# Ledger of designs, part 17: peptides against a protein of PDB entry 4U39

Target 1, 302 residues: chain A of PDB entry 4U39
Amino acid sequence: SIKVIGVGGGGNNAVNRMIENEVQGVEYIAVNTDAQALNLSKAEVKMQIGAKLTRGLGAGANPEVGKKAAEESKEQIEEALKGADMVFVTAGMGGGTGTGAAPVIAQIAKDLGALTVGVVTRPFTFEGRKRQLQAAGGISAMKEAVDTLIVIPNDRILEIVDKNTPMLEAFREADNVLRQGVQGISDLIATPGLINLDFADVKTIMSNKGSALMGIGIATGENRAAEAAKKAISSPLLEAAIDGAQGVLMNITGGTNLSLYEVQEAADIVASASDQDVNMIFGSVINENLKDEIVVTVIATG

## One batch from the design tools (peptide; aimed at target 1 N257 L260 F282)

Design b1_p12_5 (made by RFdiffusion4)
Pose (drawn by RFdiffusion4):
Structure b1_p12_5 (pose): chain A 294 residues (1-190, 197-206, 209-302), chain P 12 residues (1-12)
Amino acid sequence: SIKVIGVGGGGNNAVNRMIENEVQGVEYIAVNTDAQALNLSKAEVKMQIGAKLTRGLGAGANPEVGKKAAEESKEQIEEALKGADMVFVTAGMGGGTGTGAAPVIAQIAKDLGALTVGVVTRPFTFEGRKRQLQAAGGISAMKEAVDTLIVIPNDRILEIVDKNTPMLEAFREADNVLRQGVQGISDLIALDFADVKTIMKGSALMGIGIATGENRAAEAAKKAISSPLLEAAIDGAQGVLMNITGGTNLSLYEVQEAADIVASASDQDVNMIFGSVINENLKDEIVVTVIATG
Amino acid sequence: GKTVTLLENPLS
């Protein structure tokens, strides 16, 4: 019983993208102060929060509103989260609802005893000062409210995509990366949570590599461990979760080769949760998701 | 260290 909660617009898209990618084994909850944006969520559960406060008009990039909105819906949320063994709280930081509400929601989930993993994006630098400041204040709050917070620096999306990809696609990729963050774990729970719990505090950074071809598992792993999303050296990690996903042509040669690349770059006595998952919708593509904690 | 390996069914 793992629940992925998209909070605010940032999470709304990630949840959509997860659903779009048919990510299995999770119950999705889209939570928003913005009734209009919420009605775009492909989530079966759409929770409008702060209905009394925001009247479906959203938080206006005011985290305080997203927070008061979440606090207002404190009871509605717990109801939705009860029974969750694990809650992914996925949101965009810098906003109002995502920045405000996610900590409230993730904290509720944490109090509910669920393994609370918050997976959020820090706003692109270009989103400006307000976005940066609010997320920083927000990311700070997400850390206090989750067991593990995987923070995806959107600015690093721009290093990854072609220098000329339009902004719309840059935001879109941030959504996918958020989805890639949650799927990278949720695919490994579809197992004693104390395992993953022991891997879940402090902040967490993740990396992704995607490759195709003859030498792809290594290409993907190398890209994953070196990826711009992954800002710090993995040898600094106390725990590492690795996810290898490929087509039905995923070989153990490829799997271990990528595992060897991720492993050698990690500490030798590192705790590790490693999985490889077959995605029939993949052909020659292979995706390594690496999440380091420490 | 502890390693939890979760291999679905990759080719041998």

Design b1_p12_5_s1 (made by RFdiffusion4, then SolubleMPNN; from b1_p12_5, 4 letters changed)
Fold by OpenDDE base, seed 2:
Structure b1_p12_5_s1 (fold): chain B 302 residues (1-302), chain A 12 residues (1-12)
Amino acid sequence: as target 1 above (302 residues)
Amino acid sequence: GKRVVLLDNPLP
């Protein structure tokens, strides 16, 4: 089974966005120290952590409180994760709960033998230096606790949105990018297709790989596949080029009019931008809601 | 239903 755990405010917003976008074949778990925020989760499983420590009042933006809250609730986290083959741990880094609890939850998932993937954001620079420093510590702890860690630099989202985009919409876009990172992988495994990746292929690419980069491209029109692929490999979300990656996961999602030629064209572009010895796996997903859009998600590992 | 076409393309 695949489990997606949203940890703290940002992680739970991302999980809500996944549920709203009908990401299939995954179980959703919302984790928070704030009981009021947790009540707003759309997840089937809701877990308050650190109830004794925090009394449901949240972590006060302190990662050490988030850490201790997850440690207090270890047995409950273990029971919620039991029998998962894969666990996504999603969080906004720089806060209290997400930064502190996500590494503990990830380690619990890994110790249970699940393929553990972190999908986390760095805070925007405008959130201030304290959040950036807290995020750096949380990301370092996540890197040790996961098999693969996808880090989304929120400042790079500002390069793909309009300059007049309200701050609230920039956070919603960060939630969307977190969704795309999880969905880009989960749809490869959980969505029945013409060709299914086995979980072993995904596990081979993601197991003990450490940091991963994610690129996203969206396009329409006659060359939409090629344009989406080019946008994905040149995505501002990529902190580096994918040419040095040992593994690449590619998801090509389109409407019912997605052709095999378009899938191949997009795959060839990503392969040509990757190392010659890259272990690349790719999947194609039909989403009737995309109509004329193609979405290419690239995750580079190693 | 979502159809996933996974092309296991071993690059030649």
Scores: peptide ipSAE 0.011, ipTM 0.395, DockQ to the pose 0.139
OpenDDE base, seeds 1, 3, 4, 5: peptide ipSAE 0.005, 0.005, 0.005, 0.006; ipTM 0.377, 0.414, 0.355, 0.407; seed 4 fails the geometry check

Design b1_p12_5_s2 (made by RFdiffusion4, then SolubleMPNN; from b1_p12_5, 5 letters changed)
Fold by OpenDDE base, seed 5:
Parts: C-alpha cells; sequence; structure tokens
Structure b1_p12_5_s2 (fold): chain B 302 residues (1-302), chain A 12 residues (1-12)
C-alpha cells in the first residue's frame, strides 16, 4: 500500500489538495499538533501528536516541540504506517510541527521497511529568516530519515505564478506543487496508463538516493508532449539541470487522447537532457479529467 | 547505452 502522511499545517494543506484532486491509490494520513487545524483535514486518518506536550494547541514555531510531539506519539505513528510499501511524508518546512515531526515520522516509516519519500517545501523568503533557518535544519534531518527527499523551493513558485498573485494563492500553489510531486510518483504505481511501472522499479530509482529535484511541465496543442517535456526539464522548480542525475522518474499524464507517439516524444526529450548513463524510468498515466493538456513530471535523483 | 526501461506493466 501507498500512504501519504501530511505533517503540520503545510503538509495537511497539501494532503487536502491531493484529496480534492482525487489522487488515487493512496491512503491519506493527517498529522498535526494543532487539533483545530487537524479537524479541517479531509484525510480519513487524523492523528493528533504530542497531545500531552501541546494540549492540542500546536507546536508554535518551535521544531523541537514538533519533534518531541512525534516522539511522544511514536507507537501511534508506527501503527498508522504499518504495512505500507511506500510512504510519502509531506510537510512545509520552517514551521514547528512539520519541521520537527516530519523527520521523526520519516524515520519510523523507513524503520518499518517502507520506501520513504519526503516531499517538502522550503519557505518563501518573505516568511522570514527564522523559518528559512528552521527549514534548513528540518531538511537536513529529513535527508537522513528518507530514501529520497524532494525539496520544493517555494521562491521558485513565484517565477511560475503572476507577479500580482496574492500571498494566499502562492501558498495554494505550493500545496499544488506538493500534490504534483506525490501524484507524479504515486500515479506511476497506482494509476493505470499506457505504461505502468511496478513498485520494484520505483524502489530501484528512489531507494537511498538522498536529495531529488522535481520539474513540472504543462502544455496543450499539437506539440503539447514536446512542450510539456521541455517545460519540465527547464522548470523553475529544478534548482539544477538534470544532466548530472543518476536516476530519472518521468510521469507523462494526459487525457484519453494521449498517444504512444506523444509519450515517446516526451521521453526522448527528457532522456536527451539527462546523463547518457542515467537510469530513466517513465510511466504514462491517463487522466480522464485532462482534455487537451499533458502534464510531464520529472524527478531527478542522485 | 541509455537504458530507457520501458516498464510495461501489461494493462490488466
Amino acid sequence: as target 1 above (302 residues)
Amino acid sequence: GRRVILLDNPLP
């Protein structure tokens, strides 16, 4: 089974966005120290952590409280994650709960033998230096606790959105990018497509790879596959080019009109931008909600 | 050589 665990406010918002977008084949778990925020989760499984420590009032902006809250609730986290083949740990780094608890939860998942993938955000620069420093510590702890860590630099989302985008919409876009990161991988395993991947193949690419970069490209029209692939490999979300990556996961999602030719064209573009010796795995997914749109997700590991 | 691993899971 695939489990997605949202940790803290940002992680729970991302999980809500995943549920709202009907991401299939995954079980959702919401974890928070804030009981009121947790009540707003759409996840089937809701877990309040650190009830004794925080009394449901949240961790504040203190990662050590988030860490201790997860440690307090370790047995409950183990029970919720038990039997998962894959665990996505999603969080907004820089806060109290997400930053502190996500590494603990990730380690629990890894110790249970699950393929453990972190999908986390760096805070926007406007959230202030304190959050950025806390996020750096949380990301470092996540890297040690996961098989693969996808780090989304929120400031790069500001390059994708309009300059006049309200701060609230920028956060929604961060939640959407977290969704795309999880969905881009989970759909390769759980969603039927033209080319499905087995879990063993995903595990081969993602096991003990450390940091990963994600690029997303979306396009429509006659050259949509090529355009989407080009956008993915040049995505502002990629802090570096994918040419040095040892492994690449590619998801090509389209509507019922997605052709094998379009899949091949997109795959060839991503392969051409990758190292010659790259282990590239690609899957294609059919999403009936997509009309003329193709979405290419690239995850570069190693 | 580029191992493009086409992981064909056969459609059910």
Scores: peptide ipSAE 0.015, ipTM 0.454, DockQ to the pose 0.248
OpenDDE base, seeds 1, 2, 3, 4: peptide ipSAE 0.014, 0.007, 0.018, 0.007; ipTM 0.447, 0.394, 0.454, 0.376; seeds 1, 3, 4 fail the geometry check

Design b1_p12_5_s3 (made by RFdiffusion4, then SolubleMPNN; from b1_p12_5, 5 letters changed)
Fold by OpenDDE base, seed 2:
Structure b1_p12_5_s3 (fold): chain B 302 residues (1-302), chain A 12 residues (1-12)
Amino acid sequence: as target 1 above (302 residues)
Amino acid sequence: GKRVEILDNPLK
């Protein structure tokens, strides 16, 4: 089974966005120290952590409180994760709960023998230096606790959105990018396409790889596959080129009109931008909601 | 699905 755990405010917003977009084949778990925020989760499983420590009032933007809250609730987290083959841990780094609890939850998942993937954001620079420093510490702890850690630099989202985009919409886009990171992997396993991958394929690319980069490209029209692939490999979300990656996981998602030719064309573009010795796997997914759009997601590991 | 019961919200 695949489980997605949203940790703290940002992680739970991302999980809500996943549920709203009908991401299939996954079980959703919402984790928070704030009981009021947790009540707003759409997840089937809701877990308050650190109830004794925080009394449901949240972590006060302190990562050490988030950490201790997860440690207090270890047995509950273990029970919720039991029997998962794969666990996604999603969080906005820089806060209290997400930054502190996500590494603890990830370690619990890994110790249970699940393939553990972190999908986390770095805070925007405008959120201030304190959040950036807290996020750096949390990302370091996540890297040790996961098999693969996808880090989304929120400042790069500002390169994708209009300059006049309100701050609230920039955060919604961060939640959407977290969704795309989880869905881009989970759909390869859970959702039928033209080319299906199994869990063993994904495990080969993601096991003990450390940090990963994610690129996303979306396009329409006659050259949509090529354009989406080119946008994915040149995505502002990529802090570096995919050149030098030891592994690449690619998802090519389209509507019912997605052709095998378009899948191959997109795969060839990503392969050509990757090292010759890269272990690349790609799958295709059919999403009836995309109609004429193609979405290419590239995850570079190593 | 096992509803992990939200432990008693101490604010209730």
Scores: peptide ipSAE 0.015, ipTM 0.480, DockQ to the pose 0.014
OpenDDE base, seeds 1, 3, 4, 5: peptide ipSAE 0.009, 0.010, 0.009, 0.014; ipTM 0.473, 0.463, 0.462, 0.503

Design b1_p12_5_s4 (made by RFdiffusion4, then SolubleMPNN; from b1_p12_5, 5 letters changed)
Fold by OpenDDE base, seed 2:
Structure b1_p12_5_s4 (fold): chain B 302 residues (1-302), chain A 12 residues (1-12)
Amino acid sequence: as target 1 above (302 residues)
Amino acid sequence: GKRVEILDNPLE
């Protein structure tokens, strides 16, 4: 089974976005120290952590409180994660709960023998230096606790949205990018396409790889596959080129009109931008909601 | 699905 755990406010917003977009084949778990925020989760499983420590009032933007809250609730987290083959831990780093609890939850998942993937955001620079420093500490702790850690730099989202985009919409886009990171992997396993991958394929690319980068490209029209692939490999979300990656996981998602030729064309573009010795796997997914759009997601590991 | 009940929400 695949489980997605949203940790803290940002993680739970991302989980809500996943549920709203009908991401299939996964079980959703919402984790928070704030009981009021947790009540707004759409997840089937809701877990308050650190009830004794925080009394449901949240972590006060302190990562040490988030950490201790997860440690207090370790047995409950273990029970919720039991029997998962794969666990996604999603969080907005820089806050209290997400930054502190996500590494603890990830370690619990890993200790249970699940393939553990972190999908986290770095805060926007405008959120201030304190959040950036807290996020750096949380990301460092996540690296040790996961098999693969996808880090989304929120500042790069500002390069893909209009300059006049309100701050609230920038956060919604961050939630959407977190969704795309989880869905881009989970759909390869859970959702039928033209080329299906199994869990063993994904495990080969993601086990004990450390940091990963994600690129996303979306396009329409006659050259949509090529354009989407080019956008993915040149995505502002990629802090570095995919050149030098040891592994690449690629998802090519399209509507019912997605052709095998388009899948191959997109795969060839990503392969050509990657090292010759890269272990690349790719799958295709059919999403009827995309109609004429193709979405290419690239995850570079190593 | 196992609803892990929000244990003792002190606000409830």
Scores: peptide ipSAE 0.031, ipTM 0.575, DockQ to the pose 0.014
OpenDDE base, seeds 1, 3, 4, 5: peptide ipSAE 0.007, 0.008, 0.007, 0.009; ipTM 0.405, 0.454, 0.468, 0.476; seed 4 fails the geometry check

Design b1_p12_6 (made by RFdiffusion4)
Pose (drawn by RFdiffusion4):
Structure b1_p12_6 (pose): chain A 294 residues (1-190, 197-206, 209-302), chain P 12 residues (1-12)
Amino acid sequence: SIKVIGVGGGGNNAVNRMIENEVQGVEYIAVNTDAQALNLSKAEVKMQIGAKLTRGLGAGANPEVGKKAAEESKEQIEEALKGADMVFVTAGMGGGTGTGAAPVIAQIAKDLGALTVGVVTRPFTFEGRKRQLQAAGGISAMKEAVDTLIVIPNDRILEIVDKNTPMLEAFREADNVLRQGVQGISDLIALDFADVKTIMKGSALMGIGIATGENRAAEAAKKAISSPLLEAAIDGAQGVLMNITGGTNLSLYEVQEAADIVASASDQDVNMIFGSVINENLKDEIVVTVIATG
Amino acid sequence: PLAENHVTVTKS
């Protein structure tokens, strides 16, 4: 019983993307102050929060509103979250709802005893000062409210995509990366949560590599461990979760080769949760998701 | 050989 909660617009898209990618084994909850944007969620459960406060008009990039909105819907949320063994709280930080509400929601989930993993994006630098400041204040709050907070620096999306990809695609990739963050773990729970719990505090950074071809598992792992999303050296990690995903042509040779690359770059006595998952919708593509905690 | 879905946990 793992629940992925998209909070605000940032999470709304990630949840959509997860659903679009048919990520299995999770119950999705899209939570928004913005009734219009929420009605775009492909989530079966659409929770409008702050209905009294925002009247479906959203938080206006005011985290305080997203917060008061979440506090207002404190009871509706717990109801939706009860029974969750694990809650992914996925949101965009810098906003109102995502920045405000996610800590409230993730804290509720944490109090509910669920393994609360918040997976959020820090706004692109270009989103400006308000977005940066609010997320920083917000990411700070997400840390206090989750067991593990995987923070995806959107600015690093721009290093990854072609220098000329339009902004719309840059935001879109941030959504996918958020989805890639949650799927990277949720695919490994579809197992004693104390395992993953022992891996879940402090902040967490993740990396992704995608590759195709003859030497792809290594190409993917190398790209994953060196990825711009992954800002710090992995040897600094106390715990590392690795996810290898490929087509039905995923061989153990490829799997371990990528594991060896991720392992050698991690500390020797590191705790590790490693999985490889077959995605029939993949052909020659392989995706290594690496999440380091410490 | 071909891989299957799995999760492994390594402890310190």

Design b1_p12_6_s1 (made by RFdiffusion4, then SolubleMPNN; from b1_p12_6, 6 letters changed)
Fold by OpenDDE base, seed 4:
Structure b1_p12_6_s1 (fold): chain B 302 residues (1-302), chain A 12 residues (1-12)
Amino acid sequence: as target 1 above (302 residues)
Amino acid sequence: MLAKNFVEVIKP
């Protein structure tokens, strides 16, 4: 089974966005120290952590409170994650609950023997230096607790949205990019396509790889596969070029009109931009909602 | 306001 655990406010917003976009084949768990925020979760499983420590009043933007809250609730987290083959831990780094609790939850998932993937955001620069410093500590702790850690630099989201995008919409786009990171992997396992991957293929590329970068490309029209692939490998979300990655996981998602030729064309472009010795795996997913769009997701590991 | 421990483990 695949479980997605949203940790704190940003993680819970991402999980809500996944549910709203009908991401299939995953179980959703919402975790928070704020009981009022947790009530707004759309997840089937809702877990309040650190009830004794916080009394449901949240972590006060303190990562040490988030950490201790997850430690207090360890047995409950273990029971919620039990039997998962794969666990996605999603959070916004820089806050209290997400920054402190997500590494503890990830370690619990890893200790249970699940393939543990972190999908986390760095805060926007406008959230201030304190959040950036807290996020750096949380990311470091996540890296030790996961098999693969996808880090989304929120400031790079500002390069793909309109310059007049309101702050609230920039946060919604961060939640959407977190969704795309989870869905780009989960769909390869859970959603039939033209080229299916098994869980063992994904496990081979993601086990003990450490930090990962994600690129996304979307295109339409006659050259949509090539354009989507080129956009993915040049994505602002890639803080580095893919030509240093030891592994590449590629998802080519299209509508019912997606051809094997388009899948191969997109894969060849990503392979040509990668190292010759890269372990590249690719899957194809059919999503009827995309109509004439192709979405290419690239995850560079190592 | 009683902090209801929301551990709704909805077992399938």
Scores: peptide ipSAE 0.018, ipTM 0.475, DockQ to the pose 0.014
OpenDDE base, seeds 1, 2, 3, 5: peptide ipSAE 0.015, 0.014, 0.011, 0.012; ipTM 0.467, 0.472, 0.480, 0.480

Design b1_p12_6_s2 (made by RFdiffusion4, then SolubleMPNN; from b1_p12_6, 6 letters changed)
Fold by OpenDDE base, seed 1:
Structure b1_p12_6_s2 (fold): chain B 302 residues (1-302), chain A 12 residues (1-12)
Amino acid sequence: as target 1 above (302 residues)
Amino acid sequence: MLAKNQVVVVKP
C-alpha cells in the first residue's frame, strides 16, 4: 500500500489538495499538533500528535515541540503506517509541527521497511530568516530519515506564476506543486498507462538516494510532448541541471489521446538532457481529467 | 474536538 502523510499546516493543505484532485491508489493521513486545524483536514485518517505536550494548541512555531510531539505519539504513528510499502511524508518546512515532526515520522516509516519519500517545501524568503533557518534544520534531519527527499524551493514558484499573484495564491501553488510531486510518483505505480512501472522499478531509483530535485512541464497542442518535456528539464523548480543526476524518474501523463509517439518523444528529450550513464526509468499515465494537456514530471536523484 | 492521541477515521 501507498500512504501519504501530511504533517502540520502546509502538509495538511497539500493532502487536502491531493484529495480535491482525486489522486488515486493512496491512503491519506493528516497529522497535526493543532486539533482545530486537524478538524479541517479532508483525510480519512486524522492523527493528533503530542496531545499531552501541546494540549491540541499547536507547536508555537517551535520545531523542538513538533519533534517531541511525534516522539510522544510514536506508537500511534507506527500503527497508522503498518503494512505500507511506500510512505510519502509531505510538509511545509519552517514551521513548528511540519519541521519537527516530519523527520520523526519519516524515520518511523523507514524503520518499518517502507520506501520513504519526503516531499517538502522551503519557505518563501518573505516568511523571514527565522523560518528559513528552521527549514534548513528540518531538511537536514529529513535527509537522514528518508530514502529520497524532494525539496521544493517556494521562491522558484514565483518564477512560474504571475508577478501580481496574491500571497494566498502563491501558497496554494506551493500546495499544488507538493501534490504534483506525490502524484507524479504514485500514479506510476497505481494508475495504468501506455508504459507501466512496478514498485520495484520505483524502489531502484528512489532507495537510499538522498536529495532529489523535481521539474514539471505542462503543454498543449501538436508539439505538447516535446514542449512539456523541455519545460520539465528547464523547470525553475530544478535548482541544478539534470545532467549531474545519477538517477531519473520520469512520468509522462496525458489524456486518453496520449500516443506512444508522444511518450517516446518526451523520454528522448529527457534522456538527451541527462548523463549517458544515468539510470533513467520512465512510465506513462492516462488521466481522463487531462483533455489536451500533457504533464511531464522529472525527479532527479543523486 | 478530536480526543487526545486518537486516530479518527472519518467515514464519508
Scores: peptide ipSAE 0.037, ipTM 0.562, DockQ to the pose 0.015
OpenDDE base, seeds 2, 3, 4, 5: peptide ipSAE 0.031, 0.030, 0.030, 0.000; ipTM 0.615, 0.601, 0.592, 0.335

Design b1_p12_6_s3 (made by RFdiffusion4, then SolubleMPNN; from b1_p12_6, 6 letters changed)
Fold by OpenDDE base, seed 2:
Structure b1_p12_6_s3 (fold): chain B 302 residues (1-302), chain A 12 residues (1-12)
Amino acid sequence: as target 1 above (302 residues)
Amino acid sequence: MLAKNQVVVRKP
């Protein structure tokens, strides 16, 4: 089974966005120290952590409170994650609960023998230096606790949205990019396409790989596959080029009109931008909601 | 009564 655990405010917003976009074949778990925020989750499983420590009032933007809250609730987290083959841990880094609890939850998932993937955001620079420093500590702790850690630099979202985009919409786009990171992997296993992957394929690319980068490309029209692939490998979300990656996981998602030729064309572009010795695995997913759009997601590991 | 950590499993 695949489980997605949203940790704190940003992680729970991302999980809500996944549920709203009908991401299939995954079980959703919402975790928070704030009981009021947790009530707004759409997840089937809702877990309040650190109820004794925080009394449901949240972590006060303190990562040490988030950490201790997850440690207090370890047995409940273990029970909720039990029997998962794969666990996605999603969080916005820089806050209290997400930054402190996500590494503890990830370690619990890993200790249970699940393939543990972190999908996390770095805060925007405008959120201030304190959040950036807290996020750096949380990301460091996540690297030790996961098999793969996808880090989304929120400042790079400002390069893909209009400069006049309201701050609230920039956060919604961060939630959407977290969704795309989870869905881009989970759909390869859970959703039938033209080229299906199994869990073993994904495990070969993601097991004990450390940090990963994610690129996303979306296009329409006659050259949509090539354009989407080019946008994915040149994505502002990639802090580095995909050259030098030890592994690449690629998802090519399209509507019912997605052709095998378009899948191959997109795969060839990503392969040509990767090292010759890269372990590239690609899958194709059919999403009827995309109609004429192609979405290419690239995850570079190593 | 210490508030038990409520895992609210929404049954379908």
Scores: peptide ipSAE 0.022, ipTM 0.531, DockQ to the pose 0.014
OpenDDE base, seeds 1, 3, 4, 5: peptide ipSAE 0.010, 0.010, 0.010, 0.008; ipTM 0.446, 0.475, 0.488, 0.431

Design b1_p12_6_s4 (made by RFdiffusion4, then SolubleMPNN; from b1_p12_6, 6 letters changed)
Fold by OpenDDE base, seed 5:
Structure b1_p12_6_s4 (fold): chain B 302 residues (1-302), chain A 12 residues (1-12)
Amino acid sequence: as target 1 above (302 residues)
Amino acid sequence: MLAENFVQVIRP
């Protein structure tokens, strides 16, 4: 089974975005130290952590409180994650709960023998230096606790949105990019397409890979596959070029009109931009909601 | 009596 665990405010917003976009084949778990915020989750499973420590009042933007809250609730986290083959841990780094609890939850998932994937954001520069420093500590702890850690640099979202985009919409786009990172992997396993991957294929490319970068490309029209692939490999979300990656996971998602030729064209573009010795795995997914769009998601590891 | 940490799983 695949489980997605949203940790703290940003992680729970991302989980809500996944549920709203009908991401299939996954079980959703919402975790928070704030009981009122947790009630706003759309997840079937809602878990308050650190009830003794925080009394449901949240972590006060302190990562050490988030960490201790997850440690207090270890047995309940273990029971909620039990029997998962794969666990996604999603969080916004820089806060109290997400920064402190996500590494503890990830380690619990890994110790249970699940393939553990972190999908996390770095805070925007406008959130201030304290958030950035807290996020750096949380990301460092996540690297040790996961098989693969996808880090989304929120400041790079500002390069792909209009300059007049309200701050609230920039946070919603960060939640959407977290969704795309989880869905881009989970759909390869859970959603039938033209080229299906099994869990063993994904496990081979993602086990013990450390940090990963994600690129996303969306296009329409006659050259949509090539355009989406080119946008993915040149995505501002890629802090480095994919040519240095030891592994590449690619998802090519389209509507019911997606052709094998378009899948091959997109895969050939990503392969040509990658190292010759790269371990590249690609899958194709059919999503009827995309109509004429193709979405290419590239995850570069190593 | 160890207070059972009732993680209140709020099922909808």
Scores: peptide ipSAE 0.029, ipTM 0.505, DockQ to the pose 0.012
OpenDDE base, seeds 1, 2, 3, 4: peptide ipSAE 0.017, 0.024, 0.016, 0.019; ipTM 0.477, 0.522, 0.478, 0.515

Design b1_p12_7 (made by RFdiffusion4)
Pose (drawn by RFdiffusion4):
Structure b1_p12_7 (pose): chain A 294 residues (1-190, 197-206, 209-302), chain P 12 residues (1-12)
Amino acid sequence: SIKVIGVGGGGNNAVNRMIENEVQGVEYIAVNTDAQALNLSKAEVKMQIGAKLTRGLGAGANPEVGKKAAEESKEQIEEALKGADMVFVTAGMGGGTGTGAAPVIAQIAKDLGALTVGVVTRPFTFEGRKRQLQAAGGISAMKEAVDTLIVIPNDRILEIVDKNTPMLEAFREADNVLRQGVQGISDLIALDFADVKTIMKGSALMGIGIATGENRAAEAAKKAISSPLLEAAIDGAQGVLMNITGGTNLSLYEVQEAADIVASASDQDVNMIFGSVINENLKDEIVVTVIATG
Amino acid sequence: GSLVSSVEVGSS
C-alpha cells in the first residue's frame, strides 16, 4: 500500500507522467488548490484542498496559501492517506501548493507512520527569485516533514537536455525526472520497509542515466552516477538505492556491470537497495536510477 | 554494510 501524492502543479504533472508511464503498484492522489489544474490530473483520486480558502483558484504561488490550504484539508488528507505503508509526496517546490501543502501532506503521512518519501524539484533558476526563495523555504520544510527527501535540481535538467530544447520541454523533462524519481523506488516495491526505511535521513540526491546499444548498462550506469541531477559524489552517500530497468533483453551481465559501476563509486560498506526491473515497453533502452542518501 | 537486492533479468 504505497501512495504517490502529487501536490500542486509540479506533482500533478509527475503523477500524470507516472500514470502515463503506467507505473504500477501505487495509488495516486493528485492534490491541488487549483481546481482547474487538478481536473487535468489523471489520478483516480483528485483531492482539491483549500476549497474554502482558494475556491478552486489555487494558491497563487503563495506557499502560505498552499499550506493553509493543506491545513484546511488536514482531515480529508489523512483519510486519503490512512492505510498507506509508504507515501511518495511529489511536488514542485517554488510554487504555492507544492511548496506549501506538500510539507503538510508529507508530515501527515509521516505521522500516519507511512514511509514518507518526498520527491520534489527545486525550480529552475530561471523561474526567478520568488520561485527560488519559496522552494528553498519549502524544501527546508519538506526535509522536516519526510523521512527521505529526494530533491531534483531542475537547473540540472538544462545540463542534460540539448542546449536548445525549448523551455516547455525543459519543464516537461523536470516532470519526467520527478516521475523517474518516484518510479525509481516504487518499481522496487511492487520487502521489509525497514530495509528501505533504513535507507530513508538527511536530504537525498538522485541520478539517472539512459543508454542504448552494445555497451549500454555501463553507459547508463556511468551516466547515472555522473548525472547532473546527482550533484554530489556518491562516496559521500551513507545509503544508495539503485534501480536498473531495461527490456526483456536485460542480462545479468548488464545488470551487474552497471551495479559494479555504481558500487565502485559508492563506499564499500554502504547499505544498498538494488533492483533491476524489466520494462517490456523498453527495447534497447536501459535506465539506471540511482538515489543516494548522505 | 548490507545489500538488499531484487534482481530481475531476461537472462543470466

